# Designs tried in a protein design run: peptides against a protein of PDB entry 3OGK. Part 242

Target 1, 307 residues: chain A of PDB entry 3OGK
Amino acid sequence: ATPDRLSRRFPNLRSLKLKGKPRAAMFNLIPENWGGYVTPWVTEISNNLRQLKSVHFRRMIVSDLDLDRLAKARADDLETLKLDKCSGFTTDGLLSIVTHCRKIKTLLMEESSFSEKDGKWLHELAQHNTSLEVLNFYMTEFAKISPKDLETIARNCRSLVSVKVGDFEILELVGFFKAAANLEEFCGGSLNEDIGMPEKYMNLVFPRKLCRLGLSYMGPNEMPILFPFAAQIRKLDLLYALLETEDHCTLIQKCPNLEVLETRNVIGDRGLEVLAQYCKQLKRLRIERGADEQGMEDEEGLVSQRG

## One batch from the design tools (peptide; made by RFdiffusion4, then SolubleMPNN)

Design b1_p29_6_s3 (from b1_p29_6, 9 letters changed)
Fold by OpenDDE base, seed 5:
Structure b1_p29_6_s3 (fold): chain B 307 residues (1-307), chain A 29 residues (1-29)
Amino acid sequence: as target 1 above (307 residues)
Amino acid sequence: MELAPAEVNPFYTPPPLSEEERAEILAEL
């Protein structure tokens, strides 16, 4: 449908999801310049979709002006913004969103490509938001944001339940984990092995309700940090873990309540046997071939749902 | 509502930012 036809048909629309590029773009089969711009949709949202609370752009081109217009048009009525694998914006656009949409509950920019100017957007979010439930900038490259702002968000947003981040050193997130008392899901960070300090991460204290987890670069030496709460883990993302087959077997045996596992083919037949033996509550299994084939995520066939 | 790629005009090219639009973005920074 065109934007104008959408507003005429659904003037009371509360949730909008747009997809610009097909899944085949993930395999570099589609030119980078092929895609939808959000501009005509943002114009329509601003003018005619006054009940809209949730916006999800997937593989769209989004400008800072588009974000600014959306922010001003929806203000505190915007509860959810997902910039999922989007491009074309900067951190200035994010700043506009968090400045004007002070009651936003879900902010996602997972796998989006953007120009980072500064860390002001996260600082502004930390200073003014108390409503945030989900923050997700997983698989993004932020170098100018502060872990202290993330800690402030955790302290101020009592309903914060899911946080996914880029490559923060996990030790810089100690304050965040201490403040995030209601956190159920965490993904990302960076575990950096230190041969001289094998116990570098052993004193990490995770939120008591944490049950969905994916730590980037977790090797066999860091894996023991999960053991104290492995029995409460319901979802594991091991796609970016540095675990071999035997390490998978060791961890899986400690997770009897596992419902969702996402991992690489390194799990092997042995890991699958152990999974079948110990994880009787498993609902979803995703196995990828490796980091180079990240594009296969959206294929229906990679997720065996056990019905 | 979920809109497929075909529902997004793939041939849309956004107009260049006006000087006023650029000034508005910069004024909010």
Scores: peptide ipSAE 0.027, ipTM 0.514, DockQ to the pose 0.021
Fold by OpenDDE base, seed 4:
Structure b1_p29_6_s3 (fold): chain B 307 residues (1-307), chain A 29 residues (1-29)
Amino acid sequence: as target 1 above (307 residues)
Amino acid sequence: MELAPAEVNPFYTPPPLSEEERAEILAEL
């Protein structure tokens, strides 16, 4: 479709999702210019789509200028922005979005590649937003943002229900978890094993409503932190967990209300049998092949056609 | 009822909507 044809056909469009070309390779192996440019679409949004509240760009090239134009054109009318696997912008573009769109409810940058200049965008969001429901920068590399700003967001945004982050040390998020009283979903962070401190994470307090969870680098030693609320878990993201087949079996048995599981092939046929036995509410199962699993000859870690 | 986001592939030009399809979309708005 062309932007002009879209606006003429749907002048009152409230939600737009644009999908660029599928990326055939891993994100890091794809040229930065892979995908479609959003510029002509942002121009059309700015000029003719005056009721647009939700924008989702998937696998698109997005510049800071595009974000700035979108931000200024939609301002407080913009409720949702999803930069899903996008590239070409910096944190200055994000700053423009959060500065001008102060009533944004959903902000997503999952798997996007960008140049990080500073952490001002998250600080600005923390200082001025009270509407945020979903914040997602899962599988991104932010090094200059503050966990204190995330805590401030949790305190100020009473409707905050889903937060997905990059590789924050989980202990830096203690304040965030205490503030995020209504949080239902958390993914990301970083669990860093310390052989000298096996109880490092045992005192971690999660939000009481937490039921969708994915902790990155969670191993069998950290897994027990979930046990006190495992019965209320409805979704697990184990894609970045460091769990073996037996660990999967142990955890799954404790999650009888599990509805969604995302994991790697390491679950094996045994893990799938346990899943079928204990998780009668399961609605969705996603199994990915880990890049590193090409070398694990362990027969138990392979999902066969029987599973 | 949040209208399902219009999915547009910028690399694909879909055929024109029929008047009926357009009316259904507008009725859901």
Scores: peptide ipSAE 0.000, ipTM 0.365, DockQ to the pose 0.023
Fold by OpenDDE base, seed 1:
Structure b1_p29_6_s3 (fold): chain B 307 residues (1-307), chain A 29 residues (1-29)
Amino acid sequence: as target 1 above (307 residues)
Amino acid sequence: MELAPAEVNPFYTPPPLSEEERAEILAEL
């Protein structure tokens, strides 16, 4: 469908999801050869979709001008913006969004590529937003944002329930975790092993409602930090954990209420057996092939057709 | 209202932001 056809058919549209690479099921809605630029859609949103509250762009090219136009057109009516695997923008575009859309509840840039100019967008969000429920810049690289702004967001946004971040040192997020009293989901961060200080992370205090978790670079030495609340964990993201098969078995046995597991093939058939034995509430399992596992000859870390 | 080329052509690649356009965005923030 063209943007103009959509607005004519659905002038009161509240939610729009666009995919630059449509699944086969979307073939009738999006032309195969669609260039994936959001510009014509942003123009149509700005002119004709005045009830639009939620925008989700997936695998699209988004410019700062597109973000600025969208921000100004929707302002405080924009509740959700998801830039899912998008590219072409900078942090200036993000700054425009958070400046103009002060009541935004969901802001997602997961797996998007961008040029980082500064950390002002997160600072602006921290200074002016009290509505945020979901913040997600998982699998992104921000070097210029402050963990203090994340703490401020947690303090000011009482409905904040899900936060996914890049490679923040977890110890820099202690203030954030203390402030984020209603946080249910956290993914990302960086755990950095210190051979001289094996207990470096043992004093981490997580939010009491935390039940969906994915800590990047979590190894077997850091894994025990989850044990005090492992029984309340419902979702684990272990895609970026540094756990072997046995470590998976150890952790899974402690998570009887696990509903969603995302991990690598290192879980092996043994890990899957343990999962089946201990996690009776499991609803979703995702196993990805790790890049580094091409070289590990250890047969035990492979998921076979038996799993 | 002159429809921007992008409004008619979904394959239109907008030119990169000029320094002026970037400055305008930042000045309005």
Scores: peptide ipSAE 0.030, ipTM 0.533, DockQ to the pose 0.017
Fold by OpenDDE base, seed 2:
Structure b1_p29_6_s3 (fold): chain B 307 residues (1-307), chain A 29 residues (1-29)
Amino acid sequence: as target 1 above (307 residues)
Amino acid sequence: MELAPAEVNPFYTPPPLSEEERAEILAEL
């Protein structure tokens, strides 16, 4: 559908999701010249979609000007913005969003590509937002944002339940975890093995309600930090963990309430057997092939038709 | 890379989101 046709048909639209890649059947419904740019949609939102609270752009080109226009047009009425695998913006566009949309509850930039100018957007969010429920910049590269601003967000946003981050050193997030009393989901961070300090992460205290977790670069030495609360874990993201088949077996046995597992082929048939034995509440299983697993003919790390 | 035209999926969410709908949104996150 074109933006103008959408607004005419649904003038009271509250949630809009746009995907940059149409299904083949919809190819004729959108001019090719739109090339996945959000600009015509932002124009239509600004003019005609005055009740829009939720915007989700997936695989679209988004400029800072588009974000600024959207921010000003929706202001505190914008509750959700998801820039899912988007590109073309900078942190200035994010700054505009958080400056004008002070009641935003969900802010997502997962897998988006952007130019990072500074960390001001996260600071502004920390200073002014008390409504945030979900913050997700998983699989992004922010180098100029402060973990202290994440802590401030956690302190000020009592309804904060899900946070996904990039490659922050997990020890820099200790203050954040202490402040995030209602946090149920955390993904990302960076666990960095230190041969000289094997217990580096052993004193890491997680939020009491944490039940959905994905720690990047978690190896077998760090895995024990989960054991005190493994029984309450309902979702694990192990896609970026450094766990072998046996490590998977060890962890899975400790997670009897696991409902969702996302992992790599390294789980193997053995890991799947253990999963079936111990995780009777399992609802979803996602197994991806690791890039490095194409070369290791180790039969044990392969999921076969038996698993 | 010519980006294919956008698929529009308009959702009308009546207020308020149920706990289940919130959980689904959180599960999609």
Scores: peptide ipSAE 0.000, ipTM 0.340, DockQ to the pose 0.044; fails the geometry check

Design b1_p29_6_s4 (from b1_p29_6, 10 letters changed)
Fold by OpenDDE base, seed 1:
Structure b1_p29_6_s4 (fold): chain B 307 residues (1-307), chain A 29 residues (1-29)
Amino acid sequence: as target 1 above (307 residues)
Amino acid sequence: MELLPPEVNPLYKPAPLSEEEIEEILKEL
């Protein structure tokens, strides 16, 4: 569909989701004028889609100019922006969004690639937003944002229920977790093993309503921090956990109310058996191939093709 | 129970949008 056709057919459109081609196709095969750019859509949104409150770009090229135009055109009417696996923007574009869209409820940049200039976008969001419900920059690297701004967001946004972050040290998020009284979902962060302080995470206080979580780099030594509330866990993201098969079995046995599990093939048949035995409420299971195992399979595949 | 096939790269499903969501797949402009 073309933007103009969409506008003519749906002048009162409130929610738009655009899917571009897969990233591999975007970098290798997409002409500069390909429909993978959001620009023509942002132009149409700005001119003709005045009731649009939700925008979801998936695998699109998004410039700072596109974000600025979108921000100014929708302003406080924009409730949801999802930059899902997008590229081409910087933190200046994010700053424009949060500056102009002060009532945004959902802001997602999950798996997006961008240039980080500063942390001002998160600071601006912290200073002016009270409406935020979902913040998601999972699988991104922001080195210049402050955990204090995240804490401020949690304090000011009483409807904040889901937060997914990049590589924040979990200990820096103590203030955030204390402030985020209504938080139900948390993913990301960074757990770092410290031989000198093996229990440094044991005193972490999680939000009381937390039931969906995924802690990056959680190993078997850190896993016990979940045990006090494991019975209330409904979703686990273990894709970036450092758990072996037996660790999976240990954790799963403590999560009888688990509804969603996302993990790697390291769970094995044994972990699946334990899951079937203990998690009777399971609705969804996702198993990914580990990056390390793909390296071995590709090496074994390369060796087997030479043999 | 929904079993999702193993994917090579983690593709997270975005949260669903409102009931008025229109999905457009950009193939050709």
Scores: peptide ipSAE 0.016, ipTM 0.336, DockQ to the pose 0.105
Fold by OpenDDE base, seed 3:
Structure b1_p29_6_s4 (fold): chain B 307 residues (1-307), chain A 29 residues (1-29)
Amino acid sequence: as target 1 above (307 residues)
Amino acid sequence: MELLPPEVNPLYKPAPLSEEEIEEILKEL
């Protein structure tokens, strides 16, 4: 569909989801006037889609100018922005969004590629937003944002229920977890093994309602931090965990209420058997092929065609 | 791009906190 045809047909559109056709690797080959750019859509939103509250761009090219135009056109009416696997913007574009859209409830940039200039966008969000429900920059690389701004967001946004982050050290998020009293979902962070302080994570206090979880770099030594609340876990993201087949079996046995599991092929047929035995409420299973498959001689770490 | 697991993307892991930084955090717990 063309933007102009959409606005004419649906002038009262509240939610728009656009999907770019090419894979991210093909973005450099996309002509300027190709359906991979959000610009013509942002122009149409600005001019004709005055009731639009939710925008989801998937695998599209988004410039800072596009974000600035969108931000100014929708202002406090914009409740949801999802930049899902997008590219072409910087943190200046994000700053424009959070500056002008002070009532935004969902901000997602998961797997997006961008140029990081500074951490001002997260600081501005922390200073002015009280409406945020979902913040997701999972699988992104931010080096200039502050965990203190994340804590401030948690303190100010009482409806904050889902937060997915990049590579924050989990210990830096202690204040965030204490403030995020209604948090149900957390993904990302970084767990770092320390031989000198093997129990450094044992005193972590997670939000009481936490039931959807994915801790990056969680190994078997850190896994026990989940055991006190494993029975309330409904979703696990283990794609970036450092768990072997046996560790998967150990954790799965402690999660009888698990509804969604996302993991790698390392779960193996054995892990799938344990999953079937203990997780009777399972609704969705996602198994990805890890790069680790090339090195695993161990037959147990492979999901066979029988599993 | 789908990020590969940590084993393939070591740049995704931040530097660990110093012992001093950890002790400060633990004192506030």
Scores: peptide ipSAE 0.081, ipTM 0.647, DockQ to the pose 0.021
Fold by OpenDDE base, seed 4:
Structure b1_p29_6_s4 (fold): chain B 307 residues (1-307), chain A 29 residues (1-29)
Amino acid sequence: as target 1 above (307 residues)
Amino acid sequence: MELLPPEVNPLYKPAPLSEEEIEEILKEL
């Protein structure tokens, strides 16, 4: 559809989702021209879609100018912005969004590629937003944002239920977890093994309602931090966990209420057997191919395609 | 810091198994 045809047919449109063409590229190898340009759509939104409150761009090229125009045009009417696997913007564009859209409830930039100028966008969000329910910058590289701003967001946004982050050290998020009293979902962070302090994560206090979880780089030594609340876990993202087949079996047995599992094929046939035995409420299973499969000759760790 | 394998790197997105591949595996279990 063309933008002009959309506004003519649906002048009262509240939600828009646009999908660009997927290109198979590693995150760092995504061409600058990956996807379609949002500019024509943002122009149409700004001029003619005055009731639009939810925007989802997937695999689109988004400039700072596009974000600035969208932010100013929708202001506090914008409830949801999802930049899903988008590229072409900087943190200045994000700053414009959070400055002008102070009642935003969902902000997503998962797997987006951008230039990071500073951490001001997260600081501005922390200082002025009280409406946020979902914050997601999972699988992104922010080096200039502060864990303290994330803590402030948790304190100020009482409806905050889902947070997905990049490579924050989990210990830096202690204050965030204490403040995020209503948090149900957390993904990302970074667990780092420390031979000198093997139990450094054992005293982490997670939000009481936490039931959807994905900790990046979680190994078998860190996995026990989940055991006190494993029975309440409904969703696990183990895609970026450092768990072998046996570790999967151990964790799965402790999660009888698991509804969604996302993992790599390292789970193996044995892990799937254990999953079937213990997780009777399972609704969705996602298995992704890891590069680690090429090395483990152990027949038990390969989900055999020999059907 | 040993660089974790690309498969466990948060910046790497592995290819999912197809639904058919998963169903075949589950039928054999």
Scores: peptide ipSAE 0.013, ipTM 0.388, DockQ to the pose 0.099
Fold by OpenDDE base, seed 2:
Structure b1_p29_6_s4 (fold): chain B 307 residues (1-307), chain A 29 residues (1-29)
Amino acid sequence: as target 1 above (307 residues)
Amino acid sequence: MELLPPEVNPLYKPAPLSEEEIEEILKEL
């Protein structure tokens, strides 16, 4: 579809989702630079799609100028922006979005590639937004943003229910978790083993409504932090956990209300058996092949055709 | 069950906090 054809046919369009790359790009079969530019769409949004409140760009090239134009054109009418696996922008573009779109409810940059200039975008969001429901920069690298701004967002945004982050140390998020009283979903962060302080995470207080979780680099030593609320967990993202087959079995047994599991082949047939035994509410299972498959010697860590 | 190709983890792992930083956080818990 062309932008002009879409606007002529649907001038009152409220939600737009664009995909610049086919799903086959997930298999590295398509060059990284293969994709559509959002520029012609942003131009059309600005001129003709004046009721558009939800924008989802997936695998698109997005410039700071595109984001600035979109921000100014939609302002407080923009409720959702998803830059899903996008590239070509900097944190200046994000700053423009959060500066002009102060009532944004969903902001997503998951798996997007961008140049980080500063942390001002998150600070501006923290300072002015009270509407945020979903914040997602999962699988991104931000070195210049402050966990204090994330805490401020949690305090100010009473409807904040889902937060996915990149590489924050989980201990730096203590204030965030205390403030995020309505948070239901958290993914990302970084758990770091410390031989000198093996229990450094044991005093973490998670939001009472937390039921969808994915902690990055969670090993068997950190896994017990979930046990107090494991019975309320409905979704686990273990893709970036450092759990072996037995650890999976241990955790799964404690999650009888699990509906969604995302993990790697390390779960093995044994983990799948335990999952079938204990997780009677399971609706979706995603298993990714980890790089660990090169170490084929542990037969237990392979999902066979029996599973 | 959905089998997906392995994705490279693009996450940057930050350096661990110092013992002093951890102690300060733990005092607030």
Scores: peptide ipSAE 0.086, ipTM 0.649, DockQ to the pose 0.180

